# Designs tried in a protein design run: peptides against a protein of PDB entry 6A30. Part 85

Target 1, 150 residues: chain A of PDB entry 6A30
Amino acid sequence: AQDADNVLQPIMDLLDSNLTLFAKICEKTVLKRVLKELWKLVMNTMERTIVLPPLTDQTMIGTLLRKHGKGLEKGRVKLPSHSDGTQMIFNAAKELGQLSKLKDHMVREEAKSLTPKQCAVVELALDTIKQYFHAGGVGLKKTFLEKSPD

## One batch from the design tools (peptide; made by RFdiffusion4, then SolubleMPNN)

Design b2_p21_6_s4 (from b2_p21_6, 8 letters changed)
Fold by OpenDDE base, seed 2:
Structure b2_p21_6_s4 (fold): chain B 150 residues (1-150), chain A 21 residues (1-21)
Amino acid sequence: as target 1 above (150 residues)
Amino acid sequence: SKSQERIKKLTEELKKAEEEK
């Protein structure tokens, strides 16, 4: 369980920051769409990370996600009061765009077979991240989360 | 676990956002 937590922490740090912002600025339908796209991105990233030997280290996942997500904290530019919402949405969209590029940069290297322990950690991590996106029922539907993002 | 705490936090944030809109 602790290993799964360690693997997920960098991802959740990024997601928490983004989702907190999106929850505040997005209309419900837009927020749902953003959640779906983030889910697909996370699933694809995790899949590639499992296959890529260099990314088996939890620090590498966090670093890759953080490199593409660093635009979030510095972007609290004092925006004029009337354009604040639009600019925040624009900044959020830009950040999502940067995250989507991570998918393209993760080249699928030779598939490394996981040990039974690693498989158990991955399974627990996947279950945990599904729960995260379900968010007690106010996030994504379970039926959506159980489907392949492909 | 820390992950469970994050799940709870997100749940609360999304719930709050839903209630405010």
Scores: peptide ipSAE 0.454, ipTM 0.885, DockQ to the pose 0.761
Fold by OpenDDE base, seed 3:
Structure b2_p21_6_s4 (fold): chain B 150 residues (1-150), chain A 21 residues (1-21)
Amino acid sequence: as target 1 above (150 residues)
Amino acid sequence: SKSQERIKKLTEELKKAEEEK
């Protein structure tokens, strides 16, 4: 659905840029590890965004991700060309971690249960992002993606 | 779908990177 695409666009924009860079500079085993850590971070962020902020009728996830995605685009964190690959991963994780701080500003409203429509959008968004990280089989394994990021 | 196009793009990029290594 168009709604699920709209929700995922900002996070995919951020991930596309980072994953393209990591694909170029990382060895295969390192890249896989990076993908796993990014998956955990994304899932934890999405879970917090769904569970903790009241999803108002406008997909708060899409707005949150868009505000953070645009903030990150404008804040071209120039990964210092000389920073250790570890620092780049840390910075990417930190940037995605800023999504969790936006939660603190939203916690003031009572957690409302999702409507059936919102649940369907979230389910579709989750399936789509799993496909994204699976990347036609060259990304993460399906068995890993079906497990909790905990 | 825009998302499906992004998935396809990432798939091709990661596949290319794997082939070059």
Scores: peptide ipSAE 0.466, ipTM 0.890, DockQ to the pose 0.795
Fold by OpenDDE base, seed 1:
Structure b2_p21_6_s4 (fold): chain B 150 residues (1-150), chain A 21 residues (1-21)
Amino acid sequence: as target 1 above (150 residues)
Amino acid sequence: SKSQERIKKLTEELKKAEEEK
C-alpha cells in the first residue's frame, strides 16, 4: 500500500492543483467534462508508461494531445467565453506529462517487464486513482471509470 | 493512507464547489 501511495504522489500533486482550480472556475457540467478528459489522459499515459518501451515525455504528451485534441472539438462543451477549454486541457496535459516520473517509480530503468510485485503495486495504484476520480461520488461515475478510455 | 486522505480532501473540495454554485 505504501508503495502505491509513493507511486501516486506525483500524479496526485499535479491533479490536486489543477482540479482545485477547475472546481473553482468551471461550471458543473464543464467540470465533469474536464474530469473525463483528465481521466482519459491519465489512463492513457499510465498504460503507455507500463506497456510501451521508453517513450520520451514529449513523445507521450504529443501523441496523447493529438489523440485528445480531435475529441474535444466535437464536444458541445459550453466553455466560459474567456477560456479556451482546449488550451486549459493542453496546459493540464503538459503538466501531466510529468507522469513519466511514474515510470521511475514502477519500472526499474533496465526492466522492460514488471515483476509480480510491481504488477500488484500497479493494480493497487489503478484502484486508488479510480477512487480519486470518483471522489466519494461527486466526481466521475464508477461505471465510467471501469470502461476503457480508448 | 496518504492517498486516502487526498481522496477525502478532493471530495470535500468538490462538494464545496458544488454548494457555492
Scores: peptide ipSAE 0.458, ipTM 0.889, DockQ to the pose 0.792
Fold by OpenDDE base, seed 4:
Structure b2_p21_6_s4 (fold): chain B 150 residues (1-150), chain A 21 residues (1-21)
Amino acid sequence: as target 1 above (150 residues)
Amino acid sequence: SKSQERIKKLTEELKKAEEEK
């Protein structure tokens, strides 16, 4: 469980700041679309990072996201006052752009067999991130999350 | 679990945002 938390922490740090902002500024349909695109991006990133490289305790995702997340302003996206709203949206878009770049930098390595322990961590991480995007039922539908993003 | 706490937090934030609109 702790290993799964460590894998997901950098992703959730990025998503928490962005989703908090989007929840406040987006209409419900727009927010759902944003969630779907983020889900696809996260799943594609995880697939390339987890399935292809050997999961070390510091998952490639965790390491890559920590390297990129150090440039992610740890600043809790303060709720835009009317004057700072545009800048906050721009910052959120920039953060999403960094996640996209991370996807593109994931090199397809030779598929190595995961150990049973690594498989268990991946399965737990996938279940946890699905719960995250479902968000107690106010996020994405379970039926959508169970389908391949492709 | 930190992940479970974050799930709870996101759930509350999204719920609040839906109620405020």
Scores: peptide ipSAE 0.466, ipTM 0.890, DockQ to the pose 0.807

Design b2_p21_7_s1 (from b2_p21_7, 13 letters changed)
Fold by OpenDDE base, seed 4:
Structure b2_p21_7_s1 (fold): chain B 150 residues (1-150), chain A 21 residues (1-21)
Amino acid sequence: as target 1 above (150 residues)
Amino acid sequence: EEEIRKKFRESYQKVLAEAAA
């Protein structure tokens, strides 16, 4: 549990920050689209970072997200409270672009077999992320989350 | 907005609590 939390906390912090912004400015259908893109990004990042390199206590995701999360916070364009909706959408799109860049920084290493412990951590992490994105039914549909490549 | 964000956080916290248990 603690290992999974260490992996997930940086992701959740990043997601919470971005979702706060997106929920303010996006209509429901747009928000769902954003969530789908974030889901794909998270899954692809996890696949490259967890499955390929050995999970250390500081998972590459945790390290990368902590490093880039701080970078994203530094690079986050402060939305002026009085900015028009167009500027807010543009800033949100820029934040999404930064997340995409994070994906590109994931180095594909040789796929090593995960230990049973690592598999358990990954499974718990995936379940947690699925539950997060479902958000009691206000987020993504379970059917969509289950069809996504694990 | 706040309700959506709250639901996301609650889902995460629930899973963590269950795993710690």
Scores: peptide ipSAE 0.111, ipTM 0.699, DockQ to the pose 0.594
Fold by OpenDDE base, seed 2:
Structure b2_p21_7_s1 (fold): chain B 150 residues (1-150), chain A 21 residues (1-21)
Amino acid sequence: as target 1 above (150 residues)
Amino acid sequence: EEEIRKKFRESYQKVLAEAAA
């Protein structure tokens, strides 16, 4: 549990920061679409983290997420005008897209089979993230979350 | 908007609490 929390906390902090911004500037349908894209990004990031040596990658993901998250916190200023809102979404999407580029630099170190303990942590982390994105029914549908490639 | 964020956080905290029990 503690290990899962250590992995998840930086991700959740980033997600909370992004959701705070998106919730303020997006209509509900747009927000749902953003959540779906964030879900895909998180799943892809986790999948890659699992393939990479777990302990060192937690720090890297946390650092990367923190570097990108700090950029978003400074942007929490003035409700940008309608034109500025689009730019903020674009910038947020660009920052999230840079997380996607982490995709290419994460050298597929030899897919060391996760130890049973690591598998359990990953499963718990995935369940936690699913519950987070479901948000008691306000977020993404369970069916969508379950169909996401584990 | 704030309600959505609140529910996200509550869901995360709930899962963590359940895992710690």
Scores: peptide ipSAE 0.098, ipTM 0.691, DockQ to the pose 0.593
Fold by OpenDDE base, seed 3:
Structure b2_p21_7_s1 (fold): chain B 150 residues (1-150), chain A 21 residues (1-21)
Amino acid sequence: as target 1 above (150 residues)
Amino acid sequence: EEEIRKKFRESYQKVLAEAAA
């Protein structure tokens, strides 16, 4: 449990920060779309972290997400005018896009088989993230979350 | 808006509490 929390906390902090921003600037339909993209990003990031570096305590996920999240936090962006909100979404999308480029730089190390302990942590982490994104029914549908490659 | 964020946080906290039990 503690190991899973250590892995998840940086992700959850980033998600909370982003959701706070997106909830303020997006209407409901747009917000749902953003949630879907964030879900995909999180799943892809987890997959890479599982496949590439061993889940070390300083999870590359946390560092990657924190590096990208700090870029958003320092922007205590006064919700600028409508035009600036679009630019922020664009910048956020660009930052998310850079995460995709990081995929290309992450050397495809052969998928090291996870130890049973690591598998258990990943399973717990995945369940937690699914519940987070479902958000008691106000977020993404369970069916969508279960069908996502995870 | 704030209620949605609250629900996300509550769901996460619930899972953590269940995992710790």
Scores: peptide ipSAE 0.086, ipTM 0.668, DockQ to the pose 0.600
Fold by OpenDDE base, seed 5:
Order: structure tokens, then sequence, then C-alpha cells
Structure b2_p21_7_s1 (fold): chain B 150 residues (1-150), chain A 21 residues (1-21)
């Protein structure tokens, strides 16, 4: 559980920051689409992390996400309260682009068989992320989350 | 907006608490 939290906390902090921005600038339909894309990105990142790097690399992803998240926080262009909605969208797109770049920097190590402990951490992490994205029903539908290949 | 964000955070915290118990 603690290991899962250590990995997930940076991701959740980043997601919270991004969702705050998206909720402010996006219409409901657009927000749902953004959530779906974020879900796919997170799932793909986790899959690559689970299949390719040892547990040490999960901490590295957390560290990378923190580093990029801090870089994003430092690069938190205070969206001037008066910034044109276009600039907000551009900044949001830039943040998403940084997440994508982080994905590309994730070292593809060969799929090592996960230890039982690693499997348990991954399962817990997946459940946590699913619950996060569902958000008590205000986020993505359970049916959508369950159809995502684990 | 704040309500949505709150629900996301609450969901995450709930799962973590349940896993720690």
Amino acid sequence: as target 1 above (150 residues)
Amino acid sequence: EEEIRKKFRESYQKVLAEAAA
C-alpha cells in the first residue's frame, strides 16, 4: 500500500492540478473527452512501467513526474486571470504535451515477470486510479474504466 | 468545478485509506 501511494501521489497531484485547470476552461463534454485521454495516457504509462521497469523505476517515474510536475508548477504561468481562453487551452495542451514527453522518456526495459508483491502494488494502484477517475460518479463511467485492458 | 475536483480527491483518499486498513 505504501509503495503504491509513493508511486501514485505524484501522479494524482499532477492530475489534480490539470483537472483544476481543465474544469475551469472546458465545457462538460470537452472535459469528459480530456478525462478519457488522460485515462488512456495514465494506463499506457502504467502498463509500460509495469511491463518494462523494475520497482525502482516506478519511484523514478514518481520522481520524474514530481520533477516535471514541479517544473510545471514553476512553469505555472500564473494564468493571468485575464488571459484569453485561447491561452489557457494552449497552456493546458502544453502540460499534456509534457506528460506525453515523460512517457517517451520512460525506459522500455524488457517485460520482467512481476513478483507477487509487485503485482499486488500494481493491482492496488490500478484500483486507486480507477476510483479516482470515476470520482464517485462525476468522472468517467465504470463501464469505460473496466473495458480498459489491464 | 471545485466540487468535481473535491470528488476526485475524496475518491483517491478513500481508496488509500481502505488499502491501509
Scores: peptide ipSAE 0.108, ipTM 0.698, DockQ to the pose 0.611

Design b2_p21_7_s2 (from b2_p21_7, 14 letters changed)
Fold by OpenDDE base, seed 3:
Structure b2_p21_7_s2 (fold): chain B 150 residues (1-150), chain A 21 residues (1-21)
Amino acid sequence: as target 1 above (150 residues)
Amino acid sequence: EEEIRKKFLDSYQDVLKKAAA
């Protein structure tokens, strides 16, 4: 439980900050699209984290997520004018795009078989993240979340 | 908006409580 929380908390903090921002600035339709893209990003990041670096690099995910999250926190941006909001989304997308570049630097280490303990932590993490994105039924549909490649 | 976040946080806290039990 503590290990799962340590892995999840940085992700949840980042997601909470981003979703709070997007919920404020985006229309419902746009927000839903953003949620879907964030879900895909999180799933891809988790998959890569599970498949590529051993869980010991929690510091890297946390640091990467914190570096990207701190970029948004320091942007206690005054509700920017419509133009500034678009630029913030673009910058957030660009930062998220840099996460994709991190994928290229993550050397395909052979999928080290996760230990049973690591698998359990990942399963718990996935369930928590699914619940996050479902948000009591106001977020993404369960069917969409379950079809995402676990 | 705030309700969405609150519902999530409540759900997350419930999951954490269940995992700690």
Scores: peptide ipSAE 0.087, ipTM 0.645, DockQ to the pose 0.546; fails the geometry check
Fold by OpenDDE base, seed 5:
Structure b2_p21_7_s2 (fold): chain B 150 residues (1-150), chain A 21 residues (1-21)
Amino acid sequence: as target 1 above (150 residues)
Amino acid sequence: EEEIRKKFLDSYQDVLKKAAA
């Protein structure tokens, strides 16, 4: 549980901040698309990290996400004027683009077999992220989340 | 926004609580 929390907390912090921003600035249809892309990004990053070198206590995901998440200055939630909303979308898209580029730099190391403990942590993490993205039905559909490669 | 955020957070917390159990 503690290991899973250590892995999840940085991811969830990033997701919470981004999803909150997107919920404010995006139309429902756009938000769903963003959520889907974010889900894919997270899943792909996790998959690569699991395949990548041993889960050091600071999951490479957490470190990578923290390094890129620092660019979201907690700007004072001024009600974005319409012009400010466009800039925020552009900035958010740029940040997501940077995360995607970071993904491309993650070198696949040889797939080390995960220990049973590591597998359990990953499974718990995946379940947590799925529940987070589902958000009691207001987020992504369960059917979409279950079709993602485990 | 707050409602969506709350639902996300609640879902996360519920899973964490179950895992600690």
Scores: peptide ipSAE 0.095, ipTM 0.628, DockQ to the pose 0.655
Fold by OpenDDE base, seed 2:
Structure b2_p21_7_s2 (fold): chain B 150 residues (1-150), chain A 21 residues (1-21)
Amino acid sequence: as target 1 above (150 residues)
Amino acid sequence: EEEIRKKFLDSYQDVLKKAAA
């Protein structure tokens, strides 16, 4: 549980920050679309983290998420004018896109098979993230979350 | 909007509580 929390907390902090921003600036339909993209990003990030040595990766994800998250905290959510809202979404998407570039720099260290313990932590983390995105039924549909490549 | 965020956070906290039990 503690190990899963250590992995999840940085992700959830990032997600909370982004969702708070998007919730304020996006209409419900747009927010759902953003959530879907965030879900894909999180899943891709988790998948890559699983392939990388677990201990170093927690720090890397945390550091990467923190580096990107620090940029969002200082922005007093001025209700962006319509033009500013689009730019904020674009910037947030760009920041999220930079997380995708982490793909290329994560040297495929030899896919050391996750130890059973690491697998259990990842499974728990994935389940938690699924539940988070489902949000008691108000978020993403369970069927969408389950179709994500395991 | 804030309600959605709250539900996300509540869901996360609930999962953490269940995992710790």
Scores: peptide ipSAE 0.095, ipTM 0.650, DockQ to the pose 0.573
Fold by OpenDDE base, seed 1:
Structure b2_p21_7_s2 (fold): chain B 150 residues (1-150), chain A 21 residues (1-21)
Amino acid sequence: as target 1 above (150 residues)
Amino acid sequence: EEEIRKKFLDSYQDVLKKAAA
């Protein structure tokens, strides 16, 4: 449970900050599209985190998420004008793109088989993230979340 | 963990409800 919380907390903090922002600035149809892209990104990141030895990656992901999370907090104060909203989306997309580049650095470590404990933690983390993206039925459909490669 | 999930879901649902309104 504590290990799952350590993995989930940085992801949840990132998702909470980004999704809260997107929910405020995006129309419903745009928000659904953003949620789908974020879901793909999170699943891709989780898949790679599973392939890499958890100890070094958790600290790197935590440090990277903390560094990027601090950048998002600075934008919180001013109600962005429409022009500022576009820039924030661009910055968020750039940050998400950097998470995609982190992909290339993480690929170098040999795919170590997850221990049963690590598998259980990842499964629990995935269930939590699925519930978050479903958001009691106002977010993504369960059928969409279940079809994504876990 | 369940409590953290609930708090997070409740917070996000409130944001989505406000945005839909």
Scores: peptide ipSAE 0.117, ipTM 0.694, DockQ to the pose 0.074; fails the geometry check

Design b2_p21_7_s3 (from b2_p21_7, 11 letters changed)
Fold by OpenDDE base, seed 4:
Structure b2_p21_7_s3 (fold): chain B 150 residues (1-150), chain A 21 residues (1-21)
Amino acid sequence: as target 1 above (150 residues)
Amino acid sequence: EEELRKKFLDSYKKVLEEAAA
């Protein structure tokens, strides 16, 4: 559905940029840790948006995720050297930190019950995001992804 | 390590392609 795509696109853009970067620069253990933190951040952002009124939520998540995702676009070209990897991780962590600060500014308004349509969009979005983080089995474990509060 | 990264990227790209279709 067009609505699902509108919700997913900013998330996908953010994930594409970040996961690609992390896959290139991180050792396996570090990558898993980064993925876990990113997953938490995404889930937290989605949770807050779902609780917020429908009209502002889709645009705000999209805008917020897009705003944070754009910061990584310039880094796509040069394969970072190992020494550059630490700085890239630091920068990525800083960007993730900014996303976490967004958490504090999103006032939980009273959870309006999502319409069935909104629920379907959220479910589709969650499934897609889970697939991204699982990455065919080389990313996060399904058990970890499924335990995340929906 | 490099092979693992490659597998991750390949799998991730596949997911992206499937989601975009």
Scores: peptide ipSAE 0.056, ipTM 0.582, DockQ to the pose 0.175
Fold by OpenDDE base, seed 5:
Structure b2_p21_7_s3 (fold): chain B 150 residues (1-150), chain A 21 residues (1-21)
Amino acid sequence: as target 1 above (150 residues)
Amino acid sequence: EEELRKKFLDSYKKVLEEAAA
């Protein structure tokens, strides 16, 4: 449980900040695209964090995610008025660019076999993240989320 | 569109609250 919290909390904080922002500023089509890219980023991050590095590295990546997530919050671009679609797209692209930079700072280690405990943590984390992205049916479709390699 | 955004945010917040619990 504690290990799950250590992995989930930074991700949840990042997702909360970014998804809330994107939901406010993005047109529906743009929002869906952003969500898909975020989903891919999160999945890749989890794969690299859990499958490749030891538990200590998971904490490090969590710390990095928090640090960069906070940096993203500080760079809170003034929510453009709903009238400027160009500004909304620009802001969304800027936020995605910041997340991409975070990805580049993630350390890739050699793939290690997961213990049963680690597998359980990963499964729980994945389920939670899927729920976030699905958002009660108004986010990404379940079919899309399930097709992503676990 | 605004209604959809509101629903998304409300649902998302609910998920976060449930996970924090």
Scores: peptide ipSAE 0.052, ipTM 0.580, DockQ to the pose 0.191
Fold by OpenDDE base, seed 3:
Structure b2_p21_7_s3 (fold): chain B 150 residues (1-150), chain A 21 residues (1-21)
Amino acid sequence: as target 1 above (150 residues)
Amino acid sequence: EEELRKKFLDSYKKVLEEAAA
């Protein structure tokens, strides 16, 4: 449980920060699209972090997510003017794009088979994240979440 | 929109509480 929390907390912090921003600036339909993209990003990040580097590199997830999350200052996001909102979306998209580039720098270590303990942590983390994104039915559909590559 | 965020966070908190029990 503690290991799962250590993996999840940085992800949840990033998601909270992004959701706060997007909830303020996005129309409902756009927000839903953003949530889908965030889901994909989270799943890809988890896959890379758990499958590629050994779980011991929890520091890398936290650092990567924190580096990308720091751009969204915890501060009172003043409702940016329309122009500022577009720039913020662009910056957020750019930051998300940089996460995709990090994929290329992560040495394709051959997917080492996860230990049973690691598998259990991943399963718990995955279930938690699915529930988070489902949000009691107000978020993403279960069918969408289950079909996502994990 | 803010309510949606709240629902996400509430769902997460619930999962953590259940996992800690």
Scores: peptide ipSAE 0.050, ipTM 0.583, DockQ to the pose 0.472
Fold by OpenDDE base, seed 1:
Structure b2_p21_7_s3 (fold): chain B 150 residues (1-150), chain A 21 residues (1-21)
Amino acid sequence: as target 1 above (150 residues)
Amino acid sequence: EEELRKKFLDSYKKVLEEAAA
């Protein structure tokens, strides 16, 4: 359980920061599109984290998330004016784009077979993330989440 | 739309609380 939390916490922190913002500023259809793109990003990131030795990736993801997380001041996000919303979306997209580029720099270490314990942790993590994206039915549909190549 | 956002945030918070437990 603690191992799953260690893997999930950085992802959840990223998602919490971004999704809270997007939920506030995006129209419903836009929000759903953003959620779909975030879902793909998270799945791709997890797939790589699973394939890569856990120790190096957690440190890199943690370091990257820490470097980018410092910019989201916990400040009372006053509802930014429409112009500020666009800039925030652009910044968030840029951050997400950088996470995608990190994809290219993650050295294809040989797919080490996950131990059964690691598989169980990943499965638990995936279930939690699916629940998060489903958000009690107001987020992504279960059918969409299940079709994602886990 | 605002109600949907509120429901999303409430559900999201609940999921986070459950995951932290």
Scores: peptide ipSAE 0.060, ipTM 0.585, DockQ to the pose 0.226; fails the geometry check

Design b2_p21_7_s4 (from b2_p21_7, 12 letters changed)
Fold by OpenDDE base, seed 3:
Structure b2_p21_7_s4 (fold): chain B 150 residues (1-150), chain A 21 residues (1-21)
Amino acid sequence: as target 1 above (150 residues)
Amino acid sequence: MEEIRKKFRDSYQKVLEEAAA
């Protein structure tokens, strides 16, 4: 439980920050698309975090997420003009695209079989994240979350 | 939109509470 929480907390903090921003700038239809992309990002990040570095390197999750989150300076996010919002979405999409390329580079490492402990942490983390993204029915559909490549 | 965000947070909080019980 504690290990899963340690993995989830940084991800949830990032998601909350991003969702707050997207909720302000996006229409409902756009927000749903963003949520789907964030779901993919989270799944990929979790896979990398749990499969690639030993669970002990909490610092790498924070660094990977912080490197991608650095564009959101803590500053008074002046709601960028509609044009600036589009550019931010485009940049976020570009960053997501780079993450997909990073997946292709990382898939070349032999799928090290997760230890039973790692599997249990992944399962718990996935269940928690699915519930978060479902958000009591206002978020993503359960069917979408379940069919997402685990 | 803020209501949706709140529901996301509330859902997460509920999961954490259930996991701690």
Scores: peptide ipSAE 0.038, ipTM 0.575, DockQ to the pose 0.481
Fold by OpenDDE base, seed 5:
Structure b2_p21_7_s4 (fold): chain B 150 residues (1-150), chain A 21 residues (1-21)
Amino acid sequence: as target 1 above (150 residues)
Amino acid sequence: MEEIRKKFRDSYQKVLEEAAA
């Protein structure tokens, strides 16, 4: 449980920050698309971090996400005045583009055999993330989340 | 939209609490 929390917390912090921004500037349809891309990114990141390096490098997920997320930090979310809204959308689109590029660089390697401990961490992490993205029904549909390769 | 974000966060916290029990 503690290992799962250590892996999840940096991811959740990043996701919360991104969602706060996107929720303010995105139309509902765009937001759903963003959530889907974030879901894929998180899944790929988890797979790489848990399967490729030993679990001891918990900082890798946070570091990978932070290296590419640094472009987001500059936005002191001033409530966009009408004129600033277009620029905010443009910036958000650029940031999403960077996240997508990160995804493309995350080569899915063949599934290595996981230890029982690693399996337990993965299962707990996946359940947590699924519930987070579902958000009591206001987020992504369960059917979409279940199609993700577990 | 803020309500949606809140639900995301609340969902995560609930799972963590359940996992810690």
Scores: peptide ipSAE 0.040, ipTM 0.577, DockQ to the pose 0.534
Fold by OpenDDE base, seed 4:
Parts: sequence; C-alpha cells; structure tokens
Structure b2_p21_7_s4 (fold): chain B 150 residues (1-150), chain A 21 residues (1-21)
Amino acid sequence: as target 1 above (150 residues)
Amino acid sequence: MEEIRKKFRDSYQKVLEEAAA
C-alpha cells in the first residue's frame, strides 16, 4: 500500500498541474488527445520506475519528473488573466512537448520481469489511474485503457 | 490508498467542471 501511494502521489501532481490548464483552453476532442498522451506517459513512467528498477520505498517517478519535467508547474498551473488565446495554446503545446520528451525517454528501456511485490503495486496503481482517466465514461474509453500494458 | 483515490476523483471532477464552464 505504501509503495503504491509513493507511486501515485507524483502522478497525481503531474495530472493535476496539467489537466487544469488544458481543460480551460482545449475543446473536448483536443482534451481527449491530451488525456491519451498523459496516459501513455504515466504507463511508460510506471514501467521504468516499477518494472525496470528494484522497487524501493522511494519511487523514481518524482526524480524523473524533476529531471525531465522541470518546466511543469508544481500544483495547479495558473495562467495569467491577460493572456490571449494564442499564448495559451503556445503554453499548452510547450507543456505537451515536455511530457512527450519524458515519454520517449521512458520507452528506450527494456522491460524486466516483475516480482510479486512489483505486480501488486502496479495493480493497485493501475486500478486508480484507470478510474481517473475513465472518469465515469466522460474520459477515455475502457477499451483503450485495457489495451495498455499491465 | 483510498485517500489518494479520492483525490484523483475530486481532481478530475474539478477539471471536468472547469472544461464545461
């Protein structure tokens, strides 16, 4: 349980920071695309931090996010009240670019076999994250979420 | 774990509300 909490907390911070921004400036179709990219990022990050390295009480997600996501605001991203739509889109694109770079970095590593402990942590985390992204049917489709590596 | 799950749900609900405004 504690290991799962350690994994989920950095992910929560990432999602909260970015989704608030994107929800304000993106139409529904664009927002769904953003959600798909965030989902992929989360899955790849989990693979790297849980599957590849030995599981410890300190998750590597926070370290990876700090290393590759330094441009991401901690907590809710606040847009200036006087920003025009063009600037908002540019800022959103910049944030997406940072996330994409992080995703691509995670994919370069070969997956290893999971220990029973690692499996338990991943299962707990994935259950929560899938519920988050599905959001009672208004988010990503279950079929899309279930095709992701477990 | 449940506290974190709740935070995810609450956070996403807020995002949806903001998107609908």
Scores: peptide ipSAE 0.030, ipTM 0.557, DockQ to the pose 0.109
Fold by OpenDDE base, seed 1:
Structure b2_p21_7_s4 (fold): chain B 150 residues (1-150), chain A 21 residues (1-21)
Amino acid sequence: as target 1 above (150 residues)
Amino acid sequence: MEEIRKKFRDSYQKVLEEAAA
């Protein structure tokens, strides 16, 4: 349980920050697409966090979060003009793209089979995240979350 | 875990309410 909490906390912080931003700048239809991409990102991040040694992952997630966190000054987010919203989406997409490329670099590390303990942590974390993204039926559909290859 | 789940749910509900507004 504690190990799952340690994995989930950074992901939760990332999701809360990004979802709050996207809720403000995206229309409902766009938001659903963003949620699907965030779902993939979260799944990939979890896989890395659990498969990779804990020391390197906390630093990488922390560095990624720190690079993003510096831009989210608590300032009154003046509703960015339409141009600013596009740039934010572009930057977010670029970051997501970099995370996908990071997958290719990490795949070269020996697919260390998850230990039974790591599998249990992953399962617990996945259930929690699925519930989060489903959000009582107002978020992503259960069928999408269950069939996702990620 | 339940506390974290609750936080996730509450946070996401807030986001959806803000998006619907």
Scores: peptide ipSAE 0.022, ipTM 0.563, DockQ to the pose 0.109

